# Designs tried in a protein design run: peptides against a protein of PDB entry 4Z63. Part 80

Target 1, 334 residues: chain A of PDB entry 4Z63
Amino acid sequence: LCLGMNDLTGNIPEDLFHLKRLNLLGIQENRLSGSLSREIRNLSSLVRLDVSWNLFSGEIPDVFDELPQLKFFLGQTNGFIGGIPKSLANSPSLNLLNLRNNSLSGRLMLNCTAMIALNSLDLGTNRFNGRLPENLPDCKRLKNVNLARNTFHGQVPESFKNFESLSYFSLSNSSLANISSALGILQHCKNLTTLVLTLNFHGEALPDDSSLHFEKLKVLVVANCRLTGSMPRWLSSSNELQLLDLSWNRLTGAIPSWIGDFKALFYLDLSNNSFTGEIPKSLTKLESLTSRNISVNEPSPDFPFFMKRNESARALQYNQIFGFPPTIELGHNN

## One batch from the design tools (peptide; aimed at target 1 V196 L199 K308 A315)

Design b2_p29_4_s4 (made by RFdiffusion4, then SolubleMPNN; from b2_p29_4, 13 letters changed)
Fold by OpenDDE base, seed 3:
Structure b2_p29_4_s4 (fold): chain B 334 residues (1-334), chain A 29 residues (1-29)
Amino acid sequence: as target 1 above (334 residues)
Amino acid sequence: SEEQEIIDQLKSKSTEEELTGIPPNVIFR
């Protein structure tokens, strides 16, 4: 049953929960309000539940132990409060959990040893506090993690050295400290392609340790951290780099010529820093910036980036020329 | 693919702030 993108109001009719053979319930992008009924437990055949972009409030009901086939739970952009229900945090069937942009609070706790199928987790823009859960690497299939805009004080856990499944990781604006430790740990994530650390590590020095290596790194975003230092030499070894944003820091020195050696680099933002010297001529030779015709043979980003400016606007994809052109931003430097 | 669907579902509603640090016009709840 798909009723998304309407102007439905009120609560879900109780009779809907009698549909025991229902595999998909999509009621996203409406004006449904009140608590999410515990009677969802009656939908025992449910594979996909999408209640996103509504006006739901209260706690998420603890009924997920009665939904053994649930793979997708989408509840982003609601008013949910409390924590992740125990049955949800222990779901062995769940592949994707999206609860971004709610009012969930407390310590983030997931039983990763039980959540054997979890591959995508979006809990961005909530009120979680405490420290990052050390056991996240125990979610052996977890590839995509967004924990941005929470209050996870402290450092990246040492256990994340073992986060082999991790491919996309965003921790933007989460009150993290010690960028040197964070990078030192995360370099061990062999599948890491996208790393977003914006609005953390306030005033720290960007490490220039030549021993750091991110072999598969395609996207690095570390903006608005007031970081000191220079362009890090270790980054030159990330030959697959496609997007680099180090804007709004306090980086100094010259922009190195090796920045033009990234064959797949299509987006570069070094604006609002204290860089000096000349613009490297090598930047004018970047193939990704000179070709406006995407050929089948051109490398494409593995992970699309989407932006939504407001609730009514369509999402814009960053990695497509027709949606987001190749960009070099070097403004507001010396 | 299932993988692509998961990626799209995760990222289609992301804000610019979560990605680049640029404040969006979306009111966070």
Scores: peptide ipSAE 0.032, ipTM 0.584, DockQ to the pose 0.162
OpenDDE base, seeds 1, 2, 4, 5: peptide ipSAE 0.024, 0.022, 0.038, 0.039; ipTM 0.595, 0.552, 0.580, 0.597; seeds 1, 2, 4, 5 fail the geometry check

Design b2_p29_5 (made by RFdiffusion4)
Pose (drawn by RFdiffusion4):
Structure b2_p29_5 (pose): chain A 334 residues (1-334), chain P 29 residues (1-29)
Amino acid sequence: as target 1 above (334 residues)
Amino acid sequence: SHEEFEEWRTAREEEAHEQEELENVLFTS
């Protein structure tokens, strides 16, 4: 049953909850509102539930043990309150959970021993607080995590050294502390390709510690953190690097020669720092910016990227990394 | 009715965009 992208109003007729054989319900992008009824436990054949882009509110009903076939739950852009219900946090069948841009709050609690099929999680633009849940690496299939724009505090848990499935990790604007510990921990996640740390670690020093090694790293964004220190040389060992954004920090010193050694780098933004010295000549032999013989695969995280010119400008949206124009941005330095 | 719905939809998308703009955000000059 596909009703998406219309102008429907009111709540879901209770009539709909008699459909015990329905495996797909798309009601996304309408004007629907009210609470999402607890009677939804009666739809035991559901596989994909798309409630996104409506006006729903109230708690997400805690009925999800009654929906053992649920694989995709899409609730993004609604007014849902409370946390993740215990039954949803215990669902062994969920592949994907998208609750981004909701009014959700409290501690974020998932039973990752129980969620053996979870491979993608998007909780962005919510009010989840407390520490990042230490048990997240226990979701052995979780590849894609977007926790951006939340109300967490403290450090990245030590157990994140074991997050073997982690590929795309977006932590922007989440009030994270100790970038030194965050980078030392996260370097042990061998599948990490795209990492977004923008608007965290405010005023901290960027670790220069050269034992740090991110081998498969493709996209590194740590911006507007007002970080101090120099261009970190440990980054030169990430040969796959495609997009680097260190902008809007307090970084100083010269821009080193090895920045021109990234063969897959097509975008770099070092703007709005305190960088001095001349421009390194090696930026003229960047391979992805010269010839057509460098070829690589674009990273594929499940989340869009946003770009802001200044503090008051409307943002630009890029659904894919290769949507960024090949760019050298060195402005507002010394 | 169709025109009113397209206006409402555009406005809602712009509002949700402004709320989401600080996710995965890059800053530039």

Design b2_p29_5_s2 (made by RFdiffusion4, then SolubleMPNN; from b2_p29_5, 18 letters changed)
Fold by OpenDDE base, seed 5:
Structure b2_p29_5_s2 (fold): chain B 334 residues (1-334), chain A 29 residues (1-29)
Amino acid sequence: as target 1 above (334 residues)
Amino acid sequence: RKEEAEKEREERRRRELERTQDENVIFTV
């Protein structure tokens, strides 16, 4: 049953919960309000629940133990409060959980040993606090993780060295500290292709340790951290690099010539730093900027990106990295 | 009514964008 993109108001009709054979409930993009009914438990055949883009409030009902086939729960852009319900945090069937842009709070707790099917987790823009959950690497299929714009103070857990399933990771704007430790841990994530760390590590030094290596890194975004140091030499070994944003830092020294050796690099932003010297001639030979054959078919993060011209400007939302225009930004280096 | 509903959806999307734009920010010049 798909009732999305209407002007539906009030609550879900109780009679809807009598549909025991219902595999898909989509009621997204309405004006549904109040609490999400506990009677969702009666939808025992439910595979997909989309309640996103509504006016739901209160706590998410703890009824997911009665939904053994639920693979997809989309609850983004609501007014949900409290934590992730225990039954949801223990769901063995759940592949995707999207609760982005809610008012969820407390410590993030997931029983990753029970969540054997979880592939995508989006909890961006919530009120989660405390430390990052050390047991996230126990979610053996967890590939996409957005935890951006929460209050995860402290450091990346050492356990994340074992996060072999992790491919797309955002921790942007989460009050994280110790970039050297974070990179030193996350380099062990052999499947990590996208790393977003923007608006963290305020005023720290970007490590230039040649022992750091990100084998499959395609996208690195570490903007607006006020980072000091130079272009990191360890990055030169990430031969698959497609997007690099180090803008709005305090990086110094020359832009190294090896930056033009990245055959797949189509987006480079080094703007608003303190780089000096000449523009590397190798940048004029970037094959990705001269040839139209950007392989558009690569898997991208499921979480959105937001392009802003300045801190006060309205962002443009991009759902795919490959939607970015081919760009070289080197402006505002003084 | 449809035009009012569309305007309200656009305004909700605007407010959501304003609230969430600091998740995964790319600062362009």
Scores: peptide ipSAE 0.470, ipTM 0.901, DockQ to the pose 0.856
OpenDDE base, seeds 1, 2, 3, 4: peptide ipSAE 0.467, 0.454, 0.475, 0.457; ipTM 0.900, 0.897, 0.902, 0.898; seeds 1, 2, 3, 4 fail the geometry check

Design b2_p29_5_s3 (made by RFdiffusion4, then SolubleMPNN; from b2_p29_5, 17 letters changed)
Fold by OpenDDE base, seed 3:
Structure b2_p29_5_s3 (fold): chain B 334 residues (1-334), chain A 29 residues (1-29)
Amino acid sequence: as target 1 above (334 residues)
Amino acid sequence: SEEERRRLAEERREAALEREQDENVMYTV
């Protein structure tokens, strides 16, 4: 049953929960309000539940043990409060959990040993606090993780060295510290292609350690951290780099010529730094900027990006990195 | 009232849409 993209108001009719053979319930993009009914437990054949973009409030009901076939739960852009229900945090059937842009709070706890099918987790823009959950690498299929815009104080856990399934990771604006430790840990994630760390590590030095290596890194975003140092030499070994944003830092020295050796680099933002010297001539030879055929069909993060022209402007939402215009931004340097 | 609950929920949505703009934010010049 798909009732998305309407002007539906009020609560879900109770009689809807009598549909025991229902595999898909989509009621997204409406004005449904109140609590999400506990009676969703009666939908025992449910594979997909989409309640996103509504006016739901209260706690998410702890009934996911009665939904043994549920693979997809989308609840983004609601007013949900409390934590992740225990039955949801232990769901062996769940492939995708999206609860982005809610008011969920407390410590983030998932039973990754039980969540054997989880491949995508989006909890961006919530009120989770404490430390990052050390057991996330135990989610052996977890590929896409957005934890941005929470309050995860401290450092990236050492256990993330073992996060082999991790491909797309955002921790932007999460009060993280110790960029050297974070990069030193995350370099062990051999499937990591997208790393977003914007608005963390305030005033730290960007490490220039030649021992750092990100083999499959395509997207690196570390903007607005007030980072000191220079362009890191270790990044030159990430031959698949497509997008680099180091804007709004305090980076100094020259822009190195090797930045133009990235054949797939279509988006470069080094603006609002303290770089000096000449613009490398190699940047004028970037094949990705000269050829119109950017392969739009590459896997991308499932989490959105928000582009702002200024701190007060409304952001443009981009659901795919390949939706970004080809860009070289070197403005506001010395 | 139900209308008041709806209004409060809409205000929460608007505030949520504002907050999400700081998620994975990229700055364009």
Scores: peptide ipSAE 0.483, ipTM 0.893, DockQ to the pose 0.402
OpenDDE base, seeds 1, 2, 4, 5: peptide ipSAE 0.472, 0.470, 0.473, 0.461; ipTM 0.884, 0.887, 0.889, 0.878

Design b2_p29_5_s4 (made by RFdiffusion4, then SolubleMPNN; from b2_p29_5, 16 letters changed)
Fold by OpenDDE base, seed 3:
Parts: structure tokens; C-alpha cells; sequence
Structure b2_p29_5_s4 (fold): chain B 334 residues (1-334), chain A 29 residues (1-29)
């Protein structure tokens, strides 16, 4: 049953919960309000539940133990409060959980040893507090993780050295500290292709440790951290780099010539730093900027990016990294 | 009716986008 993109108001009719053979319920992009009914437990054949973009409030009902076929739960852009229900945090069937842009709070806890099918987790823009959950690497299929804009604190857990499934990771604007430790840990994530760390590590030094290596890194975004130091030499070994944003930092020294050796680099933002010297001539030879043959079919993060023209400007949403225009921004360097 | 509904959906989308600006933000010049 798909009833998305209507003007439906009020609650879900109780008779809908008698549909025991229902595999898909999509009621997204409506004006549905109140609590999400516990009676969703009666939908025992449910594979996909989409309640996103509504006015739901209260706690998410703890009934996911009665939904053994549920693979997809989309609840983004609601008013949900409390934590992740215990039955949801233990779901062995769930492949995708999206609860982005809610009011969920407390410590983030997932039973990753039970969540054997979890592939995508989006909890961006919530009120989760405390430390990052050390057991996320126990979610052995977890590939896409957005935890941006939560009230986390401290450092990236040492256990994330073992996060082999991790490919796309955002921790933007989550009050993280110790960039040297974070990079030193995350370099061990052998499948990591996208790393977003914007609005963390305020005033720290960007490490220039030649022992750091990110083999499969395609996208690195570490903007607006007030980072000091220079362009890190370790980044030159990330031969698959497609997008680099280090804008709005306090980086100094010259832009190195090796930045033009990245054959796939189509987006470079080094703006609003303190770089000096000449623009490397190698940047004028970037094949990705001259050839339209960027393979649009590369896997991207499931979480969107937001481009702001300035700190006060409205952001444009980009659902795909390859939707970014080919860009070289070197402006506002002193 | 349908145009008003579409406009209200777009307004809610816009408001949500404003709240999300500090998530995975990239700064352009």
C-alpha cells in the first residue's frame, strides 16, 4: 500500500493494521500526526515501512520483534523522541534504518551482534549524546553510516580499526576531538571510500604523518574545523581521490604539485585557508575536468550533502556526489 | 488544491533543508 505524497492528516486508520499480508506500507510525505501506533505489530508480513516526512511524535513503538520480515524502516523527518526501541536495536532482519532529522535522544545503543543484516544506518540530525558506540564494527554488513549533527563527544573509538564493512561514513558536526587519533584509526577501514568530518576537531593540527594511508579513499571532506598545518603528504597516496574539501580551515604553506596527479579528482575545495605560493600547473592537467566521462554509475553515500555558498546562505542538497559540478576552489587564501 | 498541496510540500522540504544545513555541509565560495 503506497499512499505517499498526499495531504493525509490525522492518524493511520486502525483497520489498516488488519492487513496481515501487507509487505509494503508507504505513507511518507503526508501530514500524519500523533504517535505511531503500536498496532503496526499486526503487520507481520511487513518488509518495508516508510513513515518519513510526516508529523509523527512520541516514542517509536517497541514492536519490531513482531515484524520478522522487516528490512526497511524509514522514519526520517518526524518528531520522534526517546531512544531506538530495544526490538529495533536487536532486529536481525533490518537492512536499512533511517531515522534522520528527529528528536531522538540518550546514548546511541545498537545490538550489532543481533543486527546481522544492517547495511545502512542514518541517524543524522538527532539529539544522541555521549560517546560513539564502540560496538558499531560488530554490525558486519554495515556499509553506510550517517551520525552527523548529534551531540557526541570525545574521540573515535579504537574498535573502529576493525570496521571492515564501513564504506561511507559521516561524523560531521558531532563535537569530536583528536583528529590525529581519528585518522590513525579510520585508515584501518579497508573499504572506506567516503569520509566526512566537517565541523569537528576545532583548532587542532591536521596530521602530516607519512605513515597514514587511506587506500580506497575517494571522498574526503574536513571543512570548517579551524585546522592548522599544511597539505598532508599522506593524502598523496590516495590515488582514487575524487573529491577533496579542506575549506574554511587555517592551513598554510604551498599547495603541492602532487594534487594534480589525482586522475579522478573532479572536485577540489581549498578555499578560505592561508595557503601561499603559486597554483600548481598540474591542476590544469586534471583529466577529470577536461573529459565528461566521469562514470556516473559509481556507488555513493546514501546520505545527502549540503552545499552552502556562505555560512548564512541556504544550502543546496545533493543526493549524489557525482551531481557536484566539476570544481576547483582556491579562493580566499592569504 | 493540488498546487497548494505541492507548494506546502515544497515549503516543508525547504524548512527541513534549512535545519539540515549543518549536516554533511560543504562550503562553496
Amino acid sequence: as target 1 above (334 residues)
Amino acid sequence: EEEEAEREREERREEALERLQDENVMYTV
Scores: peptide ipSAE 0.435, ipTM 0.883, DockQ to the pose 0.854; fails the geometry check
OpenDDE base, seeds 1, 2, 4, 5: peptide ipSAE 0.425, 0.428, 0.425, 0.416; ipTM 0.877, 0.880, 0.879, 0.878; seeds 1, 2, 4, 5 fail the geometry check

Design b2_p29_6 (made by RFdiffusion4)
Pose (drawn by RFdiffusion4):
Structure b2_p29_6 (pose): chain A 334 residues (1-334), chain P 29 residues (1-29)
Amino acid sequence: as target 1 above (334 residues)
Amino acid sequence: SSSHWITSHDDTDEEEWREEAETAVEELE
């Protein structure tokens, strides 16, 4: 049953909950509102539930043991409150959970021993608080994590050294502390390709510690953290690097020669720092900016990227990394 | 010269859409 992208109003007729054989309900992008009824436990054949872009509110009903075939739950852009229900946090069948841009709050609690099929999680633009849940690496299939724009505090848990499935990790604007510990921990996640740390670690020093090694790293964004220190040399060992954004920090010193050695780098933003010295000549032999013989695969995280020119400008959206124009942005330095 | 930065969150469209959806429901009522 596909009703998506219409102008429908009111709540879901209770009539709909008699459909025991329905495996796909798309009501996304309408004006529907009210609570999402607890009677939804009666729809035991559901595989894909798309409630996104509506006006729903109230708690997400805790009925999800009754929906053992649920694989995709899409609730993004609604007014849902409370946390993740215990039944949803215990569902062994969920592949994907997208609750982004909701009014959700409290501690974030998932039973990752119970969620053996979870491979993608998007909780962005919510009010989840407390520490990042230490048990997240226990979701052995979780590849894509977007926790951006939340109300967490403290450090990245030590157990994140074991997050073997982690590929795309977006932590922007989440009030994270100790970038030193965050980078030392996260370098042990061998599948990490794209990492977004923007608007965290405010005023901290950027670790220069050269034992840090991110081998498969493709996209590194740590911006507007007002970080101090120099261009970290440990980054020169990430040969796959495609997009680097260190902008809007307090970084100083010269821009080193090895920045021109990244063969897949097509975008770099070092703007709005305290960089001095001349421009390194090696930026003239950047391979992805000269010839057509460098070829690589674009990273594929499940989340869009946003770009801001200044603090008051409306943002630009890029659904894919290769949507960024090939750019050298060195402005507002010394 | 200019400057900019990248992030992974923005809800400007979502907020505008929610305001428009609520205004339309009120006009219907």

Design b2_p29_6_s1 (made by RFdiffusion4, then SolubleMPNN; from b2_p29_6, 13 letters changed)
Fold by OpenDDE base, seed 1:
Structure b2_p29_6_s1 (fold): chain B 334 residues (1-334), chain A 29 residues (1-29)
Amino acid sequence: as target 1 above (334 residues)
Amino acid sequence: SSSSYITSSDTSEAEERRKEALKFLEELE
């Protein structure tokens, strides 16, 4: 049953929960309000539940043990409060959980040992606090993780060295500290292609440790951290780099010539730093800017990106990396 | 744009409008 993108108001009719054979319930993009009914437990054949983009409030009901076939739960952009229900945090069937842009709070806890099918997790823009859950790497299929805009104080857990399934990781604006430790840990994630760390590590030094290596890194965004240091030499070994944003930092020194050697680099923003010297001539030879054949069919993160101009400006949403226009921004340097 | 940066921690305008509407409803309760 798909009732999305309407102007439906009020609560879900209770009679809807009598549909025992229902595999898909999509009621997204409405004005449905109140609590999400516990009677959703009656939808025992449910594979996909999309209640996103509504006005739901209260706690998410702890009924997911009665939904043994549920693979997709989309609840982003609601007013849900409380924590992740225990039954949801232990769901063996769940592939995708999206609860971005809610008011969920407390310590983030998932039973990753039980969540054997979880491949995508979006909990960005909530009120989770405490530390990053150390057991996330135990979610053996977890590829896409957005935990941005929560209050995860401290460092990236050492256990994330073993996060082999991790491909897309967003931690922007999560009060993280110790960029050197974070990068030192995350370099061990051999499948990591996208890393977004914007608005963390306030005023720290960007490490230039030549021992750092990100083999498959395609997207690196570490903007608006007030980072000091220079362009990191370790990044030159990430030959698959497609997008680099290091804007709004305090990086100094020359822009190195190797920045133009990235064959797939189509988006470069080094603006609002303190770089000096000449613009590398190698930037004029970026193959990605001369070739029409950008493979648009590459896998992208499930979480959205945003282009933000200032704190008061509305952010422009980009659902795919290749949605960004080919860009070289070197402005506002000294 | 030289005055912009990329993040994953924001919301769309449409999402913000919904959040504002939700807040309004919560204040009426």
Scores: peptide ipSAE 0.476, ipTM 0.867, DockQ to the pose 0.503
OpenDDE base, seeds 2, 3, 4, 5: peptide ipSAE 0.450, 0.445, 0.458, 0.387; ipTM 0.848, 0.849, 0.853, 0.787

Design b2_p29_6_s2 (made by RFdiffusion4, then SolubleMPNN; from b2_p29_6, 19 letters changed)
Fold by OpenDDE base, seed 3:
Structure b2_p29_6_s2 (fold): chain B 334 residues (1-334), chain A 29 residues (1-29)
Amino acid sequence: as target 1 above (334 residues)
Amino acid sequence: SSSSWVDSSDDSEALERKAAALAALAAAA
């Protein structure tokens, strides 16, 4: 049953929860309010539940033990409070959990030993506090993790050296400290392609340790950290780099010529730093910048990207990745 | 506050979405 992208208001009719053969319930992008009914437990055949972009409030009901086929739970952009229900945190069937942009709070706890199928976790923009869960690497299929915009104090756990499944990781604006430790740990994530660490590590030095190596790194975003230092030499070995944002730091020195050796680099933001010297001529020769049409291949349909075009606009679900134009931002470096 | 219903246009979030999109592309290739 797909009822998404309407103007439905009020509560879900209780009779809907008697549909025991229902495999998909999509009621996203409505104005549904109140608590999410515990009677969702009656939907024993449910594979996909999408309640995202609504006005739901209260705690998420602890009924996921009665949903043995549930693979996808999308609840982003609601008013949910409390923690992740125990049955959800122990779901062996769940592949994707998206609860981004809620009011979930407390310590983040997932039973990764039980969550054997979890491949995507989006808990960004919540009120989780305490430390990052050390046991996340025990989620052996977990590839995509967004924990941005929470209040995780301290450092990246040492256990993340063993996070072999990790491909996409965002921790932006999560009050993290010790960038040297974080990078030293995360370099062991051999499948890591995307790393976003914006708004952390306030005033720390960006490490220039040549022993650091991110072989598969395609996207590095470490903006607005007030980081000191220079362009890190270790980054020159990340030959697959496509996007680099180090904007809004206190980085100094010259932009090195090797920045133009990244054949796939189509987005570069080094703006709002203290770089000096000349713009490397090699940047003008980036092949990726000469092609106007970066055909951005469509992401897997399993991961809707939400892009808000304007502050006043509803975030539009983009099923299609619109090609970002090739971009070089070098402004405000004086 | 009613602000919880709107994805804040945080430039960081836009970049995260860009990064996620790129990662998804990279995984599909």
Scores: peptide ipSAE 0.020, ipTM 0.617, DockQ to the pose 0.034
OpenDDE base, seeds 1, 2, 4, 5: peptide ipSAE 0.022, 0.018, 0.020, 0.010; ipTM 0.625, 0.589, 0.564, 0.526; seeds 1, 4 fail the geometry check

Design b2_p29_6_s3 (made by RFdiffusion4, then SolubleMPNN; from b2_p29_6, 17 letters changed)
Fold by OpenDDE base, seed 4:
Structure b2_p29_6_s3 (fold): chain B 334 residues (1-334), chain A 29 residues (1-29)
Amino acid sequence: as target 1 above (334 residues)
Amino acid sequence: SSSSYVTSSDDSEALERKKKALKELEELK
């Protein structure tokens, strides 16, 4: 049953929960309000539940133990409060959980040993606090993780060295500290292709350790951290780099010539730093900017990107990395 | 000169949710 993108108001009719053979319930992008009914438990054949972009409030009901076939739960952009229900945090069937842009709070706890099918987790823009869950690497299929805009004071857990499934990781604006430790840990994530760390590590030094290596890194975004240091030499070994944003930092020194050796680099923002010297001539040889064949069909993170122009202005949303225009931004340097 | 930066979260997300809620409340009046 797909009722999305309408002007439906009020609550879900109770009679809808008698549909025991229902595999898909999509009621997204409406004006549905109140609590999400516990009677969802009666939808025992449910594979996909999309309640996103509504006015739902209250706690998410703890009924997911009665939904043994549920693979997809989409609840982004609602008013949900409380924590992740225990039955949801223990769901062995769940592949994708999206609860971005809610008011969920407390410590983030997932039973990753039970969540054997979880491959995508989006809990960005909530009110979670405490530390990052150390057991996330136990979610052996977890590829996409967005935890941006929460309050995870502290460091990236050491256990994330073992996060082999991790490909796309977003932690923007999450009160993280110790960028050196974070990069030192995350370099061990052999499948990591996208790393977004904007608005963390305030005033720290960007490490220039030649021992750091990100083999499969395609997207690195570490903007607006007030980071000190220079262009990191370790980044030159990330030959698959497509998008680099280090803007709005306090980086100094020259822009190195190796920045133009990235064959796939189509988006470069080094603006609003303190770089000096000449613009490398190698930037004029970027194949991705000279060739019309940008491969638009590469896997992208499930979480959105935003191009933020001003703190008070609405950011431009990009759902795909290749949605970014080919860009070289070197403005507002010394 | 683009005074922009890339992020994976924005305050506009929360604002959009609030605006939607406010619009609903205004229409119920």
Scores: peptide ipSAE 0.440, ipTM 0.851, DockQ to the pose 0.654
OpenDDE base, seeds 1, 2, 3, 5: peptide ipSAE 0.431, 0.424, 0.442, 0.430; ipTM 0.845, 0.821, 0.849, 0.852; seeds 1, 3, 5 fail the geometry check

Design b2_p29_6_s4 (made by RFdiffusion4, then SolubleMPNN; from b2_p29_6, 14 letters changed)
Fold by OpenDDE base, seed 2:
Structure b2_p29_6_s4 (fold): chain B 334 residues (1-334), chain A 29 residues (1-29)
Amino acid sequence: as target 1 above (334 residues)
Amino acid sequence: SSSSWIDSSDTSEAEERKKEALKAIEELK
C-alpha cells in the first residue's frame, strides 16, 4: 500500500493494521501525526515500512520482534523521541534503517551481532549523546553510516579499525575530538570511499603522517574545523580522489603540485584557509575537468550532502556526489 | 562559492518546515 506524497492528516486507520499479508506500507510525505501505532506489530509480513516526512511524535514502538521480514524502515523527518527500540536494535532482518532528522536521544545502542543484515544506517540529525558505539563494526554488512549532528563526544573507537564493510561514513558536527586518532583508525577501513567530518576537531592539527593511507578514498570532506597544518602528504596516495573539501580551516603552506595528479578530482574546495604561494599549474591539467566523461553511475552514499553558502542561507541539498558542479575554489586564502 | 562548505549534518528547507510544524503541534499539547 503506497499512500505517499499526499496531504493525509490524522492517524493511520486501525483497520490498516489488519492487513497481515501486507509487504509494503508507504505513507511518507504526508501530515500524519500522533504516535506511530504499536499495532504495526500485526503487519507480520511487512518488508518495507516508510513513514518518513510526517508529523509523527512519541517513541517508536517496540514491536519489531513481531516483524521478522522487515528489511526497510524509513522514518526520517518526524518528531520521534526516545531511543531505538530494543527489538529494532536487535532486528536480524533489517537492511536499512533511516531515522534521520528526528529527536531521538540517549546513548546509541545497537546489537550489531544480531543485526546481521544491516547495510545502511542513517541516524543523522538526532539528539544521541555519549560515545560512538564501539560495536558498530560487528554489523558485518554495514556499508553506509550517517551519524552526523549528534553529540558523540570523544574519539572514534579503536574497534573501527575492523570496520571492513564501511564504505560511506558521515560524522559531521558530532563533537568529535582527536582527528589524528580518527584518521589513524579509519585508514584501516579498506572499503571506505566517502568520509565526511565537517564541524569537528575544532582547532586541531591536520596530521601530516606519511604512514596514513586511504586506498579507496573518493570523497573527503573536512570543512569548517579550524584545522591547522598543511595539505597532508598522505592524501597524495589516494589516487581515486574525486571530491576534496578542506574549506574554512586554518591550513597554511603551499598547495602542493600533486593535487593536480588526481585524475578523477572534479571538486576541490580549499577556500577560506591561509594557503600561500602559487597555484599549481597541475590544476589546469585535471583530466576530470577537461574530459566530459565523469562516470555518473558510481555508487554514492545514501545520506544527503548539503552545501552551505552562508550560516543563514538555505543549504542546497545534493543526493549524489556527482550532483556537485565541477569546482575549484581557492578563494580567501589570506 | 568561496563562502560555502559541504556539510552532511544539515537539513533541507522542506525538512525545516516539517520540524517547525512539529514544534507547533507540541506547543499546542
Scores: peptide ipSAE 0.507, ipTM 0.904, DockQ to the pose 0.486
OpenDDE base, seeds 1, 3, 4, 5: peptide ipSAE 0.418, 0.522, 0.504, 0.504; ipTM 0.870, 0.907, 0.903, 0.903; seeds 1, 3 fail the geometry check

